# Peptides against a protein of PDB entry 6RGO: the designs that were tried, part 251

Target 1, 392 residues: chain A of PDB entry 6RGO
Amino acid sequence: MALKLLGFNQDATCFSVISSNKGVTIYNCDPFGKCFELEKSTSNDEELDFLVEMLFSTSLIAVVDKTIGASKRKKLKIVNTKRKATICELTFPHEIMDVIMNRKIICVVLKSDQIFVYDISCMKLLRTIDVRGEKLKSTSKFRNSEAVGDIGVRVSLSTDNNSILCYSSYSKSDKENAPLNDIVVFDALKCIQINVLPAVHQSNIVCIACSPDGMLMATASEKGTIIRVFKTIDTENDEPILVNEFRRGSRPSRISEMKFNHDNTLLACVGESDTIHIFALPVTTTEADANEDDTLQQSSHSLSSSINGLQYISKGLANRFGKIIVSKIPTQSQQRHVAYIKIPENAKYRIGFPKDTTNTIHICGEDGNYLVYSIPRNEVGPCTLVKSNTFD

## One batch from the design tools (peptide; made by RFdiffusion4, then SolubleMPNN)

Design b2_p20_8_s1 (from b2_p20_8, 8 letters changed)
Fold by OpenDDE base, seed 1:
Structure b2_p20_8_s1 (fold): chain B 392 residues (1-392), chain A 20 residues (1-20)
Amino acid sequence: as target 1 above (392 residues)
Amino acid sequence: DEKELKELEEKFEEILKEKE
């Protein structure tokens, strides 16, 4: 059977899949099992396509049927899974490309590069963000966006109540072909733009992850070779703060999903490669606890040689980005542990971090595997498989 | 957090009862 992964919820307690024969199925992670099924409304052998966003482990889901016809692709349904009832139905002027939510906010991304921000408690529209802006409305050359089906506005929302929305935006270049390589940081509750990170990559941004607390953001371009981590709100001399730069690999490969763990100590990425990568983030020690750990100086010599290959601080980007003050990341925080999981080639995987176990990752595959891995803390190496389940 | 999610579920359940 063809499975299509929809992904994990915010705390990785559930994941959703499309089964060609059944429709949408939601699985609980622990105890493992089916918790909800949305039956296929049509007997036709048409390829099923859905968006499903779940509100944590609640009975609340947002659903878009993308399978058949332009009319369904413009409809968002909010469904109570316990009652199997539609609470709310919204119709949009354009096809829905993405839906993200937290306890406060639903964001709906349209093919028109518009983001609709709703208060979840009343489904009131708070803001429409037009990412193209007024200037691009005049050139009615809708590029035949048929061929470039993969480039659109990307979004990520903090899972906390602060509701920090990060989205990709077009660079201010007067070129009709401006890349989606700016990031806007937006307070979704107050409907205020907080920050703008200009030209964070040379090409279009295809993946964004916001931290659960909204304080960090990870970005990847179409090349997927470099992942950048920025502060979302904080600036230094009105310039964006680059916290981390990670190298996933030397070969271009699309990143489909990135996630932070719940304490902002790990960043995972998955995509078209045979490898899930997990990067360690430096813990921002507030100045208070600097006194005790004088003893760990001695063993640092031997591991330095292998780690040097992953830290390409590209000296070359410093000239074209204004003075991105690469804050002197203390040389001690340069030991960025990298963990990995090998996955089958051509199997699409999704990732999730559970709240209670910051060194555990949940993954699920279109191969029908749900896997729980333990992440090594103090070494570079493979993750250890802890639990395995199968689904159909 | 769990309390706020439960209160949100309850509000959506009330909205459903008003539409039935």
Scores: peptide ipSAE 0.058, ipTM 0.725, DockQ to the pose 0.749
Fold by OpenDDE base, seed 4:
Structure b2_p20_8_s1 (fold): chain B 392 residues (1-392), chain A 20 residues (1-20)
Amino acid sequence: as target 1 above (392 residues)
Amino acid sequence: DEKELKELEEKFEEILKEKE
């Protein structure tokens, strides 16, 4: 059967899939099993397309049926899975491209490059962010939105209650073809723009991940060769702080998803490549508990790769247009993965980090595999398969 | 409007409290 992965929930306790024959199925990860099914609304042999965002392991899901025509693609249903009832239905002026939520906020991304921010407690609209409206102030020409393929506004939301929203925005260039290569950091609760990271890549940003606490953000462009990690809120001399620059690979390959683990020590990425890459982030050792005492000369060559977090103060070269271009970390300083998982080239995978086990990753594939891997701590190498389940 | 909003709030609060 053709499976389409919708992904994991925020804490990787559940994942959702589209089965062509059944509709939407939500699986619980532990104990493994079906926890919810949403039947297809039509008997037609139409290719099923849905957006489903689950609020952690609650009975709350946001559902968009994208299978049928332009009208349904504009409807968001909030469903209580226990009651099997629609709680709320919202209709948007444009097709829904993405839905993301946490305990406080629902963000709805439209094909119009608008982000609707709702308070989840009352479904009140807090803000409409018009990413094009910011561009239209700089560029007179309507880009026919039809011609630029799968490139739209990308969003990521912190899973905590701080509700830090990171989204891609159009760089202020006088060029008709301004890329979506700026990042805006937005407090979704207060409806305040916190930060703007200009020109974080040379091309459109196609993937964003916010850390669970909203303090870090990872970005990848259409090339998918370099992943950049920034601080979201903190700035140094009004400049963006680049924490890490990771090299996924030498060959261009689209990254479809990135996620931080719950303690911000790991960043995973997946996409069109045969490999899930896991990168180590520098733990900010709070210098405090260097108690002097235990001089035990255990010559454990802990590959403490002293990730000398060389805060490369990226002296942003102001181009002729006054734009700070984030300087690339020298290729020699580009970190590679610390761990990896090999996946089938023809199967799309999604990733999730469970809360309770920071060195464990959950993955699921359109091949019908749900896999739990242990991430090596002290060595660079493959992850170890711990658990395997199948779904249909 | 206010009644529908309150019924919505109660429904969301019930869902959110099940996970504290």
Scores: peptide ipSAE 0.031, ipTM 0.646, DockQ to the pose 0.071
Fold by OpenDDE base, seed 5:
Structure b2_p20_8_s1 (fold): chain B 392 residues (1-392), chain A 20 residues (1-20)
Amino acid sequence: as target 1 above (392 residues)
Amino acid sequence: DEKELKELEEKFEEILKEKE
C-alpha cells in the first residue's frame, strides 16, 4: 500500500501518515501504536492528500483535505480526535499550503503567499501577513504554479509560548522573478516584525526550522548543499548573526525537513538523499551566575574553531549590482555532520526530536518503518538503532 | 506545559458540548 508521511508532532510523541486504504492515521511513539484514524470519506481510488497538524499529544488536530478535485483545499478543520468531531471550520480565499501551530498560535499559509495568524484559544484572526506586499499585487500574475513546483512561502514556528514565526519573503528586487530568499522573524503573539534577514541564500528558501525557544533558525535553499543557522532576534551592528554554516553535501539535493533538538545542541536534516544528517551546534552557555566555588576541571576540549567573523557586506552595495550577499565564508569553515543515519534510496522520511532525550532521534518512512536512533556524543559516525516498529 | 495543554483540551471540550 502507498503510505504518505505527514510528519511528527512538535515533541516527537506522535506521527501522522496517510494510508491509501484507511485515510489519516496517527501513531503514538512510546508505547508504539495507532491512537487515531480518520476514515476515508470516499470509495474513489483518488490519491489522498491531507495536511494534518497536531497539537503535541492532545486530542486537537488541524486538518485540510488537499485531495485533487476536492472543493475542500481552502477549508481548515479543527478536529477533536477523542470525539471525532469538528470544533471549528475556517474557509480561506485561496488553497491552504501549510498549517503550523503551538499552544498559542495557528498559522495558515495560503497559495496567495499570505499567512493568517490566529489565536488558538478563540480562533480570532490576529494578523494577515501579505508576503508579496501591496505594491506587487498589481503586476504579479499568480505564478502558474503548475509548472514551477514547490516554490512558495515557507514557515516555521517556535514550539514555546513566545511564538516566534520565521517565514521566507521576496527580496526587494524589482524583478518579476524575485527569489524567496529573505527571512522575516515575527512575534506572532504581539504581531510585530522583530527582524529581517536579507538574501540568506542565492536561491529560494525551501526549508526553515525554528528552534523550540525561537532563538535560532536554520535555512536551506533549493540547492540543499548548505544549511545556515542564524540568531532570530539578536543582531550585530544591525546585521544578522550567522551562528553556523553546515555542509550537507557537494551534490544538490532537496531538504524537505529540518529540526532542532529540545536544547538547541543538535540540528537534523532529511530530504531526497539517502542520508539524514545531524549537526552539532555550539552550546551557548548562558552565563549562569558564576558562584565561585567548585573547581571541577572538566577538560572541555572546546574545539575553538576560530569562526572568523562573518562580515555580512552592508546594505549599501546590494542596490547597485544585485550581488546576492554570498557570505564569503571560506569553504573551509563549513562544518560537516557529527552523526548520520542511512535511509533507503527514494524513501521519504520525517524526523522528530523527543523532549526528554536530547541524544535520541525519531524517524519514520513511507516504507512503513518507525525507527529510534541514539546519536553518538563523542565520535563522528553512524547513529545506533535502539528501537524499530512497523506501520501500515 | 502539560497543564496548559490540558486547559486547552478542556476549553475545546466545552466548545464541543455547547454545539451538541
Scores: peptide ipSAE 0.048, ipTM 0.719, DockQ to the pose 0.736
Fold by OpenDDE base, seed 2:
Structure b2_p20_8_s1 (fold): chain B 392 residues (1-392), chain A 20 residues (1-20)
Amino acid sequence: as target 1 above (392 residues)
Amino acid sequence: DEKELKELEEKFEEILKEKE
């Protein structure tokens, strides 16, 4: 059967799939099994397409029927899975491209490059962000840029209650074809822009991940060769703080998903390559005030020793045009993965980090595999398979 | 966390009952 992955929920306790014959199925990760099924409403051999965003392990899901020919691609349903009942229905002026949520906020991304921000508790619209409207203010000529292929506004939301929204925006350039290479950091609760990171890549951003706490973001461009990690809120001399630059590979390959683990010590990425890459982040030692004596030699042999070479290249060479050139970290300073998982070539996989075990990763494939891996912490190498299940 | 999620589920269940 053709499976299509919808992904993991925020804490990787569940994942969602589309089966061409069954419709939408949600699986529990542990114990492994079906927890919800949304039956196919149509007898037609149409290729099913859905957006499903689950609110953690709750009975609440956001559902969009994106099936071609369906008049429903503009309709968001909030469904209680225990009751199999629609709680709320919202209709948008344009096709829904993405839906993300946490305990406080639902964000709906439209094909119009609009982001609708809702208070989940009452489904009240808090803000409409018009990313194209921002471009229009920066560029004198609105080309109706037909969305050149699969490039649209990308979003990520913190899984905590701070509700930090990161989204891709158009660069402030007089060029008619400005790339989506800026990042805006937005407080979704207060409806305020916190930060703007200009020109974080040379090409369009195609993948964004926000950390669970909203303090970090990872970005990847269409090239998918370099991943950059920034602070979301903090700035140095009004300039964005680049924390890490990771090299996924030398060959261009699309990154489809990135995720931080729950303690911000790992970043995983997956995409069109045969490899899931896992990168170590420097533990931001909060400078605990260096007050006095107590000699507790807990020999936590953390991987701290290899990170000594992070020269804070704070020297953004502002070129003559006031563009922050994100100083390319010298190719020698680009960190590689610390761990990896080999996956079948051309298999689409999704990733999730469980909350309780910061050294494990959940993955699922359109090949019908659900896999749990242990991540090595003291060595660079392959992850170890701990558990495997199959689904149909 | 679990408490807040449960309170949210309960609130959505109330909204369902008001529409039935």
Scores: peptide ipSAE 0.054, ipTM 0.721, DockQ to the pose 0.905

Design b2_p20_8_s2 (from b2_p20_8, 6 letters changed)
Fold by OpenDDE base, seed 2:
Structure b2_p20_8_s2 (fold): chain B 392 residues (1-392), chain A 20 residues (1-20)
Amino acid sequence: as target 1 above (392 residues)
Amino acid sequence: EEEELKKLEEKFEKLLEEKE
């Protein structure tokens, strides 16, 4: 059977899949099993396409049926899974490309490069962000929708209540084909732009992850060889703070998803490669708690010894053109993964971090595998398989 | 051969980094 992955929910307690024969199925991770099914409305052997975003382990899902016709692709249903009932239905002027949510906010991304921000509690529209309209001289040439592949506005939302929204924006270049290589950081609750990170990559950003607390973001370009991690809110001398630069590999490969763990100590990435990469983030010791004298000299020979080479390259050399050059961390100082998972070639996988275990990762594949891995803390190496289940 | 391949790989890595 052809499976299509929709991904994990925010805390990796559930994941969603499309089965050609059954429609949408939501699985619970522990105990493993089906928790919800959305039956296929059509008897036709049409390839099913859906967006499903689940609000944690709640009965609330957002659903977009993309299978049939241009009209359904513009329709968002909010469904109560326990009641099997549509709570509300929203219709948009353009095709829905993505839907993300937390406990406070729903963001709907359109093919028009618009982001609609809603208060989830009342489904009130708080803001429409027009990412194209922010481009001063957008030549109104609709990118011929055929020739520009999967390049559109990318979004990520913090899973906390602060509701920090990171989205890709067009660079302020007079070039007709400005890349989507800026990041905007937006307070989705207050509807205020907090920060703008210009030209974080040379090419289009294709993947963004916001940390659960909204304090960090990771970005990857269409090359997917370098992952950059920035502070979202904090700036140094009005310049963006680059925290980390990670090398996924030397060969270009698309990154489809990135996730932080719940304590911001790990960043995982997955994509078209045979490998899920897991990177360690430096623990930002807030200097504040240095006063309590508790002598627990647990000599955790932590991987911190290799992290000590993070010179804060705070010196963004503003080039002669006033562009913030994200100072390329020299190749020799680019951090590799600390852990990895091998996955089948050509299998699409999705990733999620459970809240209760910061060293555990959940993965699921279009091959019908749900896998739980333990991440090594003190060594660089493969993750250990802890649990496996199959789904159809 | 292996050293030339390695130098070629390093050169391609640099050229990829200059494009990211």
Scores: peptide ipSAE 0.024, ipTM 0.335, DockQ to the pose 0.008
Fold by OpenDDE base, seed 4:
Structure b2_p20_8_s2 (fold): chain B 392 residues (1-392), chain A 20 residues (1-20)
Amino acid sequence: as target 1 above (392 residues)
Amino acid sequence: EEEELKKLEEKFEKLLEEKE
C-alpha cells in the first residue's frame, strides 16, 4: 500500500499518515496504536493528498483535503476527533501549502506566499502576512509563480506559548529571481516582526525549524549541505547571531524536515538521503556550577591538516551580493553529526522529539515503520534502536 | 500546559454544542 507521511505532532506523542486505502490515520506513539481515522470521502482510485496538523495529543486536528480539485485545496477544517465533527471550516483565496499550530496560534500558508495567522481560541484572524507584497515593495517584477514547483514560503512555529513564527522571505535583491533566502522572525501573538536575518543562504531556504521555546532556529537551503542555527530574538550589534554551522554532507541532498529536541541540545535532520543526522548544540552552561575544575585535558591533537587554501575570498565581491551572512564559524570548525540513523534510501521519513526523553528520537517511514532510537551522549556514533512498530 | 489544552478542548466542545 502507498503510505504518505504527514509527520509527528509537536511533542511526538502522535504521528499522521495517509494510507491509499483508508485515508488519514493518526497513530499514538506510546502505547503504540491507531487513535483516529478519517475515511476517504471518495471511492475513486485518486491519489490521496492531505494536510493534517494535530494539536499535541488533543482531539483537535486541522485538515486540508488536497486530493480533488482546486476548491478543496483552499478549505481548512478544524475537526474534533472524539466527536468526528467539523468545528470550523475556513476557505482561502489560494491553495493551502502548509498548516502549523500550537496552543495559541494556527498559521496557514498559501501558494500565494501569504501566511494567515489565527488565534486558535476563537479562530479570529490576527494577521495576514504577504511575503510577496513585501517583495513587490522591494522588487518590481512579478515572478510568474507557475514555473518552480516546490519552492514556496517555509514556516516554523515555536511549540510554546510565546508563538515565535519563523518564515522565509524574498531578499531585497534587484534581481528578477530574488531567492527566498531571508528569514523573518515574527511574534505571532503580538503580530510584531521581531527580527530579520538577511541572506542566511545563497539559494532558497527549503527547510526551517524553530526551537520549542522559539529562541533558536535552524535553516537549510536547496543544497542541504550546510545547516545554520541562529538566535531568533537576540542580536549582536544589530547583526544576527549564528550559533552553529553544521555540515550534513558534501553531496547536495534536500532536507525535508528538521527538529530541535525539547531542551535545545540536539538538532535532527531528515530528507532524501539514507541518513538522519543528529547534531549537538552547545549548552549554554549557566556559569553557576563551573567550580569543579575537572581538567579534562582535551588533548587537542591539532590535526593541523593544512587546508590553508580558501581564505582569500577577496573583499571586493561582497559589495554586490547583499551581506550574505558569511559564516563567522571557520569552515574547518563546521561540526559534523554526533549521531546518525541509517534509513532506506527510497523511504521518506519524518522525525519527532518526545518531551520527556531528550535523548530519544521518534521516526516514522513510508515503509510502515515506527521506530524509537536512543541517541548516544558521550560518543559519535549510530543511534540504538529501542522500540519498533509497524503500521499500514 | 495540560490544563490549558484541556480548557481549549472544553471550549471547542462547547462551540460544537452551540452548533448542534
Scores: peptide ipSAE 0.140, ipTM 0.780, DockQ to the pose 0.913
Fold by OpenDDE base, seed 5:
Structure b2_p20_8_s2 (fold): chain B 392 residues (1-392), chain A 20 residues (1-20)
Amino acid sequence: as target 1 above (392 residues)
Amino acid sequence: EEEELKKLEEKFEKLLEEKE
């Protein structure tokens, strides 16, 4: 039967799927098993489509019925899974494209390029972010081309209580075809813009990941060849701090999802390729108080990869071509993966990092496989399969 | 963390009981 993956929750303790026969099913990862099912309300052979956002392992889920022909694409339901009851229902002016949450907030992304930020505790609207801005409202015809369904505002939210929201924004080019290649960093609790990273890629951003603590973000463009990792809050000389630039591959391939592990030491990416890539991040040692003594000569071969800072070369001809981040990082000095997982070709997979095991990754596929891998730390190589289960 | 999630669950459970 055709499965459609919805993804892992914030701590990879659960994942959700759409089964054509059953509707929405949530699985627990350990012990592995079905923990919730939302039955199909219609006997029709219509292709089921849903958004489901979980709140960790709690009984709270946000659900959007995106099934074709359903007037429900504008309706967010908050459901208690234990009681199978709808707690809250919100109706939006436009189709819901994405829903993300943490312990504090829910963000709802609309097809109108609006982000609605809610306090989860009372479902009060804190902010409406209009990514198009007021000036573009008059001229931007809705991208009516059904075929361009893939280019919209992308969002990621920190899983902590700081609630750092990263979203893609349009570059300041007065062109009707401005790319979604800026990143805005937003404090979703205080409803303030913290930072703006202009032109982080040459093309539209299609994937964003925020670190659990909100201190890092990863970005990928439509090309999916390069992943950039930035600091979210800190700036150097009013310029964005590039921490890492990773090469996924030489061939264009869409990245569908990226995740940081809990301690910000690893970044994983998955997409249309036969390979999940795992990259090592430099441990930013916070200078905790170096009190005195113990001379343990850990030969930390600090690979002092010369972080050749990204200079924004504003070439004076930039009036026609917006500020492009020129990576000063030579293509040869781009870091590669430290680990990988081979997946079936054309199988859609989702990824999650469990909180308690920084060297473990959870993956699930539309092929009905739930797999747990161990990530090698001391060598570059394949991950080791530790556990496998099947679901339907 | 678990206590905050538990308080959130308990709040949503109460909001359901007030609607039944």
Scores: peptide ipSAE 0.041, ipTM 0.700, DockQ to the pose 0.742
Fold by OpenDDE base, seed 3:
Structure b2_p20_8_s2 (fold): chain B 392 residues (1-392), chain A 20 residues (1-20)
Amino acid sequence: as target 1 above (392 residues)
Amino acid sequence: EEEELKKLEEKFEKLLEEKE
């Protein structure tokens, strides 16, 4: 059967899939089993396509029927899974490209490069973000999106109540073909722009992940060779906004998903490659004033990866050309993965981090495998398979 | 955290009962 993965929920307690024969199915991870099915309404052999975003382990899902020929690609349904009932339906002026949510916010991304931000508690529109801005409304060249592949606005939302929204934006270059290589950091609750990170990649950003707390953001371009991790907020301290630069590989390969673990110690990525990569993040030791006394010689082998490659571009040049946030970190100082999982080359996978086990990763494949892996702490190597289940 | 999610579920359940 053709399976299409929709992904894990925010805490990796559930995942959703499209089965060509059944429609949408949601699985619990533990105990493993079906928890919800949305039956296929049409007997047509049309390739089913859906967006389904689940709110943690709740009965609340957001559903968009994206099936070709369906007039429903502009409709967001909020569904109670226990009652199998539609709570509300929203209709948008353009096709829905993505839906993300947390306990406070729903964000709806349209094909028009608009982001609609809603208060989940009342489905009230808080903000419409037009990523093209007012000046580009006159260039009615809608990229006829038939020929230009999956290049659109990418979004990620913090899973916490702070509701930090990160989205890709067009560079301010007067070029008609400005890349989506800027990042905007936005407080979705207050509806305030917090930060703008210009030119974080040379090409379009195709994947973004926000940390659960909204303090970190990871980005990957269409090349997918380098992953960059940034602080979302400018700290008053002269600390670099660019915290890490990871090398996934030397060959170009699309990254489809990235996730932070719940304590911001790991970043995982998956995509078109045969390998899920897991990177270690430096623990920002907040120097809490450690009072002197307790002599515990924990030999923290600080993998002091010498971040000596962040050349402080001296404050003097910043005034003329804007904050060049991305110094070219020398290719030699780029960190590799600390762990990996091999997956079938032709199978799409999704990833999720469970809340209670920071060294465990959940993965599911369009091959019908749900797999739980343990991540090694003290060595660079493969993850260990702990549990496997199959789904149809 | 779980209590906030439970309160949200209960709110959505009530919104369904008001429509039936």
Scores: peptide ipSAE 0.136, ipTM 0.771, DockQ to the pose 0.731

